# Designs tried in a protein design run: peptides against a protein of PDB entry 4XPM. Part 168

Target 1, 160 residues: chain A of PDB entry 4XPM
Amino acid sequence: VMLHSKNVKGFLENTLKPYDLHSVDFKTSSLQSSMIITATNGGILSYATSNNDVPKNSINEINSVNNLKMMSLLIKDKWSEDENDTEEQHSNSCYPVEIDSFKTKIYTYEMEDLHTCVAQIPNSDLLLLFIAEGSFPYGLLVIKIERAMRELTDLFGYKL
Target 2, 67 residues: chain B of PDB entry 4XPM
Amino acid sequence: DIKGTIAFDTHGNVIESTGVGSQRIEDIGDLSKVTLDAEGFAQVQGDSLLVHLYKRNDITLAVYTSA

## One batch from the design tools (peptide; made by RFdiffusion4, then SolubleMPNN)

Design b2_p25_8_s1 (from b2_p25_8, 13 letters changed)
Fold by OpenDDE base, seed 2:
Structure b2_p25_8_s1 (fold): chain B 160 residues (1-160), chain C 67 residues (1-67), chain A 25 residues (1-25)
Amino acid sequence: as target 1 above (160 residues)
Amino acid sequence: as target 2 above (67 residues)
Amino acid sequence: SELDEFLKEGLEAIEKRLAEQAAAA
């Protein structure tokens, strides 16, 4: 089954939901952004943002989109560097994971006061990217993106 | 009486923290080195609080109590 | 969630241990 743009958009919007751990009375904020970008040039294929209060076609909306483009490119560049850096792959900011029989890595990156994590969709030219506030703990962010990526099996092996 | 919690992964990164645990993230370094029993449990005295550990599936839960 | 279930499991297990220790004291 092929994932269409609308389906992907809806999926990303769902990932924005906060993590509510009732057992310990811990709840996060919503993700600021969730994106699927190309591993080749950091181009945004699809994205969702929790900041929906910005008026449409406003300067603030344009700036917000531009900011996402900037962040996606920066994170892609860092990811690309780390994929060629053995030391970075063995840091506590890199999580080798296996989904079914597919292997990938989850990286955490601090972007100013934001917490981000990115993972290559297995065997694909695509990256899944989460951007959260600094209050969102990295360990939980990693779990969140791993669980989300397990729902993107249709994109495994996707090549541009 | 639980005073707080910390959950952390094998990389030492926080999964969640509540109560006094939120102010004791630095404890993770020491807690990660604690030897657990066969069932994944341990207890560690930390200053005025007792820390109860439970680990399974590469996640460690630390529960802080007064005793 | 699976994570929340783990946390619940851990809390219950720890509380059980505490109860057992109190009974043995």
Scores: peptide ipSAE 0.701, ipTM 0.940, DockQ to the pose 0.789
Fold by OpenDDE base, seed 1:
Structure b2_p25_8_s1 (fold): chain B 160 residues (1-160), chain C 67 residues (1-67), chain A 25 residues (1-25)
Amino acid sequence: as target 1 above (160 residues)
Amino acid sequence: as target 2 above (67 residues)
Amino acid sequence: SELDEFLKEGLEAIEKRLAEQAAAA
């Protein structure tokens, strides 16, 4: 069973919610954006953003989408480079993880003042990408994306 | 009394920080090298504060107290 | 969350150790 487009969109929207660690009175901001993109071309298959809702086809929407396209492409390119770089895979910016016997990697990247992390959905041609403010700790961002990927088992093994 | 906290992963990246912990992120380097007891605990003197460590499942929690 | 539960457990464990040390002193 595969997730429908609307289900994926809703999932991504849910990932935008802030992390609230009330036991230590720590709370993050919402994610700026959450996306599923292709590992091949960095094309956006689905996305959610915390930006204010704007009318469809407005210049603001176009600019927002264009910005996401740019960021997704840049991050995809960096990810592709790192996947072919053994040294980068052993840096503190790379987290090998295993989900239900499937192995993947989570990478953290700073994009200007933003904190981002990206991970290949196991055995698939898809990447999950989180974009957050600089105040969002990388260690927490990694945990967040790992837990999110555990909910995307329907996309494991998805090939374009 | 707890003055602050830092939680960090095995890569030395911050998971959360509160109170004085937010101003002592640089402590992670040293704290990550502290030897823990069999139960995953340690206490180390950090500046004017005492740091209490608890590690389980590859996450380290550091709690700062005055004593 | 699972992480928050860990933090809670850690805080409680540390506080327990502190209490035990205080009692022994």
Scores: peptide ipSAE 0.703, ipTM 0.941, DockQ to the pose 0.816
Fold by OpenDDE base, seed 4:
Structure b2_p25_8_s1 (fold): chain B 160 residues (1-160), chain C 67 residues (1-67), chain A 25 residues (1-25)
Amino acid sequence: as target 1 above (160 residues)
Amino acid sequence: as target 2 above (67 residues)
Amino acid sequence: SELDEFLKEGLEAIEKRLAEQAAAA
């Protein structure tokens, strides 16, 4: 079943929601951005941002989109390098995970003062990318993206 | 009374922190080395607070109390 | 969430252990 663009966009928007751990009175901020990008070129296939109040076609929107394009490309490049580096794959910034018998890796990257994590959608040419503020703990960010990927089974095995 | 909490994963990365726990992230290094009992519990005397540990499914919860 | 349920479980378990220790003292 092919996912419609609207469905993917809606999914990404839902991932922006903050993590609320009521039991310990801990709540994060919303993710700044959530994206699905190509593993080959870092091109953005779909994205969502927490600042959706920016008027369309405004200079602010253009700057925001350009910033996302830049970050996606940088993260894709770092991811590509790490995928070819055994030592990096065994660092504390790499989390091997298994979802429904499909193996993938979650990487955490510091981007200036932002906390990011990226993971290849299992057996696909796509990457899921979360961008959060520096106050968002990496351990929680990893859990968040892992849980999110479990809802993207329709994209498993997707090839460009 | 709980003074704070830290939850962390097997990589030593923070999952959550509250109260005094937010100021004691450096404790994770030592807490990760603590031997737990058969039920996944341990207690460690800190500087001025007692740390209670509970671990299950590769996640460790540390609770800071005065006693 | 699953994580929140774990945290709740942990807090309750720790509190229970503390209560048992206090009763034995």
Scores: peptide ipSAE 0.703, ipTM 0.941, DockQ to the pose 0.820
Fold by OpenDDE base, seed 3:
Structure b2_p25_8_s1 (fold): chain B 160 residues (1-160), chain C 67 residues (1-67), chain A 25 residues (1-25)
Amino acid sequence: as target 1 above (160 residues)
Amino acid sequence: as target 2 above (67 residues)
Amino acid sequence: SELDEFLKEGLEAIEKRLAEQAAAA
């Protein structure tokens, strides 16, 4: 089934849910934000945020969206730089992964006090971006985004 | 009695931490260097606590106990 | 989840080893 705008939004909303590891009694907070952005310009194609308590059309909502746009652009820029930097690709902040024979990389980035990770959807012009609180472990964030990408096969190879 | 846990990946990044494990994230550096047996187990004395290691599929689980 | 299942597996495996060691001591 082809993923359309509505389906993508719903997918991203579901990724916001916290990770609950009952076996060790560990549970994370919800993701702050989950986004699909363009790898070329960092433009937001779709997003979800856990901050649903802000009134619609409020100044706070506008500022929040603007902040997401800013972070998206900054992370895209950093990602672009790292994709052209062999040393950065060999750091512990870069995870080469393979999904259904498609290769991609997951990067973790500290954005102020937030933990973020981003990955190119395989062979596409799109990036999947998770933004979490600093208490969200990077290793778990990487696992989360990898598992999420496995559900986005319809976007593999998507070109703008 | 389990006092805490840490799970971490091959990059040394935390996957989860609980109990005293949350206060011993710095142990990951040394724990990642420990030689495991054929079944993926090891035990290491970590200060006043004993650390039990289990690794499979590139994830290491460390369990802290008093003995 | 797959990760939680791993953690459960690991905990049980470690506890099993502890029991075996205690029995051998």
Scores: peptide ipSAE 0.703, ipTM 0.941, DockQ to the pose 0.834

Design b2_p25_8_s2 (from b2_p25_8, 18 letters changed)
Fold by OpenDDE base, seed 5:
Structure b2_p25_8_s2 (fold): chain B 160 residues (1-160), chain C 67 residues (1-67), chain A 25 residues (1-25)
Amino acid sequence: as target 1 above (160 residues)
Amino acid sequence: as target 2 above (67 residues)
Amino acid sequence: SELDKFLKEMLEKIKAEEERKKKEE
């Protein structure tokens, strides 16, 4: 019943898998990264990345992790601003959703050439964050994160 | 013969695009304004392609054909 | 996937509609 850290890591790794919509001959790349971060400070609680060709404990790995930390903080800041901005909440970049009677919002953000989306896990101090290549459509990314959040009910209401 | 497809949501964001559809993402603006019939269908004649529209559950699928 | 299945159904609906129109013409 309790969501263990190993379970969360495995969950995030599974979210990296691409969509294969063979019925219309469309296939995406894998997500570059999938993370659960704190809404308060943008700290990374758990993450998964498709960049696995970097040796462990290498300088390149450290740089990659630092980049993720930077992006998570920036996205958290934008999310915080938008949560206090009625106009931004009514833009086409904001998707109000309801999961099992819990309300939340999904935001899409362009980060350099990357497509990102973030959503507060309902009633929690946590955000779920997907980072994908620019070729990954935003509409599909929103569907992906919405359906992923439905599998994180154990984290609903989680407070730090 | 299908030349391409675009699927998009109510926000105008792409869900998928293939073939000629991937080169016509700008069509979404106009396609989203097309009045659909009672069953959710419509057709729009383009320059050289016919666009077949169908909407269900907030998803619109556009299929591009030569005829 | 669920989405793939849904899109497949939509595509089939479009094809069926076109066949219906051909018979009416």
Scores: peptide ipSAE 0.716, ipTM 0.943, DockQ to the pose 0.856
Fold by OpenDDE base, seed 4:
Structure b2_p25_8_s2 (fold): chain B 160 residues (1-160), chain C 67 residues (1-67), chain A 25 residues (1-25)
Amino acid sequence: as target 1 above (160 residues)
Amino acid sequence: as target 2 above (67 residues)
Amino acid sequence: SELDKFLKEMLEKIKAEEERKKKEE
């Protein structure tokens, strides 16, 4: 099964939607960004952002994309380091999870005032990355990215 | 009446917080150590608030009330 | 959402537990 680029983009856009836990009167903001990046060099394969009121090909758009590139690279580097560090894998910032018998890990990282969460798509060379405001709690962010990965089974085992 | 809530996971990270719970995130450390009964319930008396605990499927919900 | 429904159920369990205790008093 082939996952087309447009379908991936649409999927990432849908992940931007906030959580509305109205039963306890709790609601989040939308995710700032959602990305699929390479685990090898942090290159962005697909992305979605909540702020889309920037003119195309404008300086502001270029700056926003460059910022995403920088953040993706930084997070990839941290992820790579942690994957080679047993202590970090047993910290409260690492969540081992299993999806349909495939094992992966979810990591949370503070990036300046932003809350981020990254996870390797099972058995693949790809990472799913969520970037949210500081008000988005980490426990909820972890749940969100786990549920999202369950919808990306077509990418399981994808190699570059 | 409910004054607030905190939901947290087994890592001690917040899932949601509302009301007075949003101002008592530091309680998670102690709440996570509370012994629950066979059905997953517990009550903890605080300063002026009573905390009702219930845990299921690795999620703990804390409900703060005046009594 | 699934999580919202789950939290709602947990909240109702807490409420039910409180009512049970009141009946025992």
Scores: peptide ipSAE 0.715, ipTM 0.943, DockQ to the pose 0.855
Fold by OpenDDE base, seed 2:
Order: sequence, then C-alpha cells, then structure tokens
Structure b2_p25_8_s2 (fold): chain B 160 residues (1-160), chain C 67 residues (1-67), chain A 25 residues (1-25)
Amino acid sequence: as target 1 above (160 residues)
Amino acid sequence: as target 2 above (67 residues)
Amino acid sequence: SELDKFLKEMLEKIKAEEERKKKEE
C-alpha cells in the first residue's frame, strides 16, 4: 500500500507525539515540527506542526511556514555538506543506521535553541526532519526518527 | 531511593534525564568510560551519590542513589 | 512504549543487582 499525501501528513502528525517514559518519570514536549523535504533543494513536500493555534491562511501561519522553509533549506545544506565530509560523518552527531538492509545516516543539528534531527529516507531523494525544543534530548530524538523511518518503507527508493 | 537517572547512547547523547541526573549530564563523559562487568553492571561513587550503571543494547542507564 | 518498557526492565535489573550485592555484604 502506497503512502498518499494525506497518509504522509497523518504520519507526520503522529510523529509529533511526545515520549512518555513514565517508568523513569520522564516526559518530553511534542515535536515542534515534522517534515519530509527534498534532499535536492530542501523543499517541503509535507509537514506537521504542533502549533495548531494559528488560523489557516493567516499572516502568522505564513510566517510560520516561511520559517519552516528557511529551516529546511538550512538543514538540507548542512546535511549535504556533511554527506561530503568524512570527519562529520564520524562525529557524535552522526548515526549510521541500517533498516532492512538499507543504510542511511541520522544527523543531529542545533538550530538556535532548537534541537533538530534529519535522516535521508533510504535510497531516496527525501529527508525526514524533526524539529524539537531544546529540552528534547538528542539521543531520544535519534531513536524517535530512526523508529519513524522504519514506518516509511513505501518511500524507500523514491526519486524525484 | 532513586535521586535521579540518566540514560545515554553510545555517542554520549542523552536519551533521558531525571532528578539529580538532569543536573549531572556532564557525568556521561566519565560514566561512558566505566568498565562494566560481564553482566553489564557497575557502580561508581561520585560526590555524595552512588551511580548504578547498566548497559544493554547500546543504551546505558545510570541510576543515582544516596551514597 | 517500547523504549519505556526497555528502560523499565533496565531499572529493574539495576534494582535486582543492588539487592543481590546487599545480601552478599
């Protein structure tokens, strides 16, 4: 079953949910944003945000979307640079992972006071991007995006 | 009596932190270097707290208790 | 969650180990 645009949107919205590790009395905030962007230009194909208080088509929404566009471009650029940098690929901010025999990398990036995490969907021209508050631990963010990636097998190999 | 916890990955990045653990993230550097026994356990005396370590599947959990 | 369950198990292991050592002393 292929993921349609609406299904992807719903998936991203679901990723916004916080972690509740009640066994150790730890709980995160919701992700600020979750996006699928193009690896080529950082264009947003689909996104979800936790800020639902902004009316549709309002100036505030436009500004918010513009901010997301800016962040996606910046992160895409950083990702592209790191993909061509052996040293960065061996830093603690890079997690090589394998999903169903497909290899990819998860990168963590500090964006102002936000914690972000990005990973190329295996063999695709797409990136999955999580944006969280600074209180969201990077190690947990990595786990979150890795496990989310496992649910996007329909997008593996997707080419623009 | 648990005073706090830190869970961290093999990169030294935090997975979760609670209680006094939230104020001792810098301990990860030292904790990651601790030699664990065959079962994955260790204890480290630090400051006025005792740190109980257990590692499994690339995740280390540190539990802080009173010394 | 899976992670929560895992951490819970780890915590229980730590507690069990502590009790074991306590009995040995």
Scores: peptide ipSAE 0.714, ipTM 0.943, DockQ to the pose 0.833
Fold by OpenDDE base, seed 1:
Structure b2_p25_8_s2 (fold): chain B 160 residues (1-160), chain C 67 residues (1-67), chain A 25 residues (1-25)
Amino acid sequence: as target 1 above (160 residues)
Amino acid sequence: as target 2 above (67 residues)
Amino acid sequence: SELDKFLKEMLEKIKAEEERKKKEE
């Protein structure tokens, strides 16, 4: 499997778009960040952020990337711990899901005032990670990431 | 006359909330335990509001009305 | 979105059920 960075980047950028449930007059903010990271080290393979007003190579960009690196590492660590904890896997913060006969789990994590969710791309060494504001409901965030993973079948089974 | 809504999943996590529903997230605990009829419906009288419940495909929608 | 459509359908089901109950009263 070949990872096309440009295609993945574009995909992640699209995931930033808010949910508009106008039938019930509900709309979310955009995701703050969307990332694909390694399950082993939490290294960022690709990412997108909603704040595109940051100039390239600026100190603000560096700070934002560093913050993402920190969060990705923290979430990876939490995920790793939970994957080895049967009790955490049975909590309301863990959603076992099946996509095209591939099983994976979606975890939700509170990170300060942010709502995050992470899921292992089935049978891969990769994690998909969404970071949203606290106003983004966890149940909806789970649905969002599940639907997103269904579009990443090319990454199923990806090994580092 | 809908005063608000809450949609939640089988884990009790919010999918969406609007109107008075946004102020009644704590109701999910009780609403999730309500016995639904064969078609997936129920009504629960709470305070001055009537809650209409409907569940399908592991999603429960609660609609708050005055009557 | 698919979810929006689904919620819309659920909302309509609730409305329909309410009307059905009113007719039975």
Scores: peptide ipSAE 0.716, ipTM 0.943, DockQ to the pose 0.851

Design b2_p25_8_s3 (from b2_p25_8, 12 letters changed)
Fold by OpenDDE base, seed 1:
Structure b2_p25_8_s3 (fold): chain B 160 residues (1-160), chain C 67 residues (1-67), chain A 25 residues (1-25)
Amino acid sequence: as target 1 above (160 residues)
Amino acid sequence: as target 2 above (67 residues)
Amino acid sequence: SELDKFIAEGLAAIEKRLAEEKAAA
């Protein structure tokens, strides 16, 4: 399997959109960030962030990227620990899911005042990571990331 | 915040479960007996978790929260 | 899926209701 940066980034940008339920007067905020990172070392392969009027190539953009790198590494570490902890895999922060017979787990993490969720793309060395505001319900994040992974079947089994 | 969910039908069959809900399938028996309000909602205090119920079209969603 | 949609709706509805209750209190 080969990753195409532009296509992946476009996909991630689409995941930023709010979770809007038309049947209920409830709408989430946009995701702050959406990333595909390596499960091995938390390196960012692709990412998308909500528009905040940050000039391209500015120091603010650099700081934002650095922040994402830090977040991705921290979450990767938490994920790694949980993946090696049977108790954590059965905690209320772990959601096992099955996509077309492929099994994976979605973890939710509180990072300061942010709501995050991460899931290993089935049978791959990749993690999908969503970062949202605290107003974004974890349950909806879980559903959102599951749906997103269903669109990444081409990455199932991807090995570095 | 949400700790897990259980979705079950009118027969008490599990349709889907997530998080802590996967460990509390036995709660369905009690949850199915809860009287819902006119909008299909209810809250039930369990042990350390609060269970929120939402029913529509013969499917019940139980959401476990810490408060 | 329809189930996922239902779950999403329920989650959102519950969250909304909780928020309203907190605001009213």
Scores: peptide ipSAE 0.431, ipTM 0.721, DockQ to the pose 0.201
Fold by OpenDDE base, seed 5:
Structure b2_p25_8_s3 (fold): chain B 160 residues (1-160), chain C 67 residues (1-67), chain A 25 residues (1-25)
Amino acid sequence: as target 1 above (160 residues)
Amino acid sequence: as target 2 above (67 residues)
Amino acid sequence: SELDKFIAEGLAAIEKRLAEEKAAA
């Protein structure tokens, strides 16, 4: 299995869309960021952001990317710690899920004023990471990331 | 469109609220009396909003929508 | 958290129920 940046990038961009609750007058904001990162070092393999108004090669763009790198690393570290902690795996911030007989866990983390959600792509060295505003309900964020992972079956079992 | 939510226990205590739900805490008294179906669901029309109820394990989630 | 899990479950269940009702109409 090979990662194709263009295809993955487009997928991640689509995940940025607001969650529109069916048959109810409620819609979330767009995700701030969506990323696929390595579980080993928290390196960003692909990402999408809702803020595309930043000029290319500007200092603001650099800062934005650096911020994503920082957050990805922090979340990766927290995820890694939780994966090695049985108690944390049984907390209400951990959601065990099964997709096509593959087991994984979804974790929610508060990062400053942001709501984040991360999950290991089943049997892979990759993590899917969503970053949203604090107004984005964790419950909906979990649903969103689970549904997204179901569309990434080609990455199941991917090893670096 | 979800306008807000309320999560409450069997004692009527608010566990969490969001959106318009935060302004509708007084609805818990009436919502707690609603008969749920076998799957734990119910719908109640309240003022201008429709309230969707889901209960499991003694916790009730009320979701406020416009329709 | 357990609350977040419940909320996620409830929201998903409600959405599914509404989808079924809409499809049946």
Scores: peptide ipSAE 0.416, ipTM 0.678, DockQ to the pose 0.185; fails the geometry check
Fold by OpenDDE base, seed 4:
Structure b2_p25_8_s3 (fold): chain B 160 residues (1-160), chain C 67 residues (1-67), chain A 25 residues (1-25)
Amino acid sequence: as target 1 above (160 residues)
Amino acid sequence: as target 2 above (67 residues)
Amino acid sequence: SELDKFIAEGLAAIEKRLAEEKAAA
């Protein structure tokens, strides 16, 4: 299995779209960021951000990327700790899911004023990470990331 | 498919309603008596719709679906 | 609003529960 950067980038960009509840008058904001990172080191393999007007190689872009790197590492560390903690795996911030007979867990983490959601792509060395504003309900983040992972079956079992 | 919703408090007061839920406010009396599981969920079969209940803290959400 | 958040979370929770029940059946 080969990770195709261009295809993954486009996929992540699409995940930025708001979650629209059609049955009620409620629509979320766009995700701030969507990322695929390594479960081992928290390194960013691919990412997308809602702020697309930042000039390339600008100071603002560098700062934003650095922020993403920091958050990625922190969330990876939290995820790693929780994966080794039975109690945390049974908390209300952990959502066991099964996709096409593959099992994984979704975790929600509050990072400062942001709502984040992370899940290991089944049987892989990769994590999918969503970063949203505090107004984005965790429950919808969980549903969103689960549905997104269903579109990443080609990455199931991907090893670095 | 979701057909409507009702959100109500511990006193049975309507907080918000949508869809068919707006036409079934009278259901709150019965819905408030339903025993929820440990996770705060329950299901009640209606005449033509299934009602899904979710309670967290002091607010209950009823979701009406066709199945 | 807090109400909107609750409704959204509740809807998501119910959808999740239904999906789990369907998968278990």
Scores: peptide ipSAE 0.430, ipTM 0.579, DockQ to the pose 0.189
Fold by OpenDDE base, seed 2:
Order: structure tokens, then sequence, then C-alpha cells
Structure b2_p25_8_s3 (fold): chain B 160 residues (1-160), chain C 67 residues (1-67), chain A 25 residues (1-25)
């Protein structure tokens, strides 16, 4: 089964939903952004944002998109550096995980006042990237992105 | 910020660990001895990290944070 | 999984407790 762009977009939009735990009186905010980017260049293949109040073709929209591009590139660079650094892979911001026998690592990064989480889609040239407010616990981001990747099995092994 | 987690049972067996928790499995021995409050919570200061404990039923979650 | 749910619950509960303590201080 092939994942089409529109399907991926819809998927990412769904990931924006807050982590709502009904068993405990605790609910996170929605993600600010969710993206699939290339691990090679940090190019955005698909993205979703919770900010839907920006008019299309407006300067603010352009700035918003540019900000996402910048953020994706920065995080890709950080990720790339960490992937090539043994010490960083053992840091407190790296979470090795295994999904259906596929291994990957989840990284958390503080970007200004935002909490970000990125993970390579197993054996692929793609990264899944979540951007959230600082109030979003990293631990929950990690859980969230892990669960999200479990639904992206079609992208496992995807090479550009 | 959360630096890692350890989930363990009443026998001290690791169920799951993440982040720095994966490197601190040996802490379970001490953490298992910590007295929890009525709601199943406790906090233990260790080295540079604060460990938050939450127990429900037979499973204990240790969350390592910087503060 | 149930484990993930527990972990999430625990994380949330801890965060909630911390927030309450901070607010009370």
Amino acid sequence: as target 1 above (160 residues)
Amino acid sequence: as target 2 above (67 residues)
Amino acid sequence: SELDKFIAEGLAAIEKRLAEEKAAA
C-alpha cells in the first residue's frame, strides 16, 4: 500500500490532537506542528499546523511556512549531528525504540521555548517531527511520536 | 524536563525503560524501598536528577527530571 | 498497550502533582 501525499497530510493533522488522558485530569495542548521531512536535506515533504487562522497567501502565512522550514532544517542538522555522535546517542535526550522489530531513535530538542521531538522513520530517509509548546511533557511527546510511527509502517525503508 | 523513565513491577523487574532510565536500572533497588504517599507518589533527589515515583497496582513508574 | 497507557497516566499524574505544588507555593 502506498501512502499518498493527501493521506499523509491527513495523518499529520490527526497527530496534532492533544494527548488527552481521561484517567487523570491532565490534557496537553495540541501540537503546533507535525511534519515529515527528509533526513538528507531537511526538506518538508508534508506538514500540518494547528494555526489555521493565518490567511492564505498572506505575509504571515509565508513567515509561518518559512519558520517551519527553518525549524525543520535546524532540527535535521541537530539530528544528523547526534546520529553521528555516540555520546549524544546515550544522552538523556535520546530514546532508542523498537517498532515491529525495526529500530530507531527518538530525540527531544528544546527549541527556544518549544518542545520538539524527532525520529527517523525506521530504515528510511524520512524524519517525523513534532513541535509542541513548552508545556507538553517530553515523555508524552516521546510516547506520542512512537505511537504515530507505528502507523507509518508503509514508510519504513523508504528511500529517496 | 523528563530525562527518562523506568517502569518496574513489585519484584523489581524492569518492564520498560527510556532515556536515562535505561542507564539507571540499578536504581530500582533503592526506589523500590521508597515510601509512597497515599496517592502513590514520591520524590527522590538523586545526584543531578529528581526521580518522581508513581505507583498504581503492582507497577511503579520512575520519571527522571532535572527538577 | 496497557503499559503505554500506564506510563502516560503516570507522567500525567506526576506533571499534575508538580503543577499543583508549584501553584500552592
Scores: peptide ipSAE 0.430, ipTM 0.761, DockQ to the pose 0.183

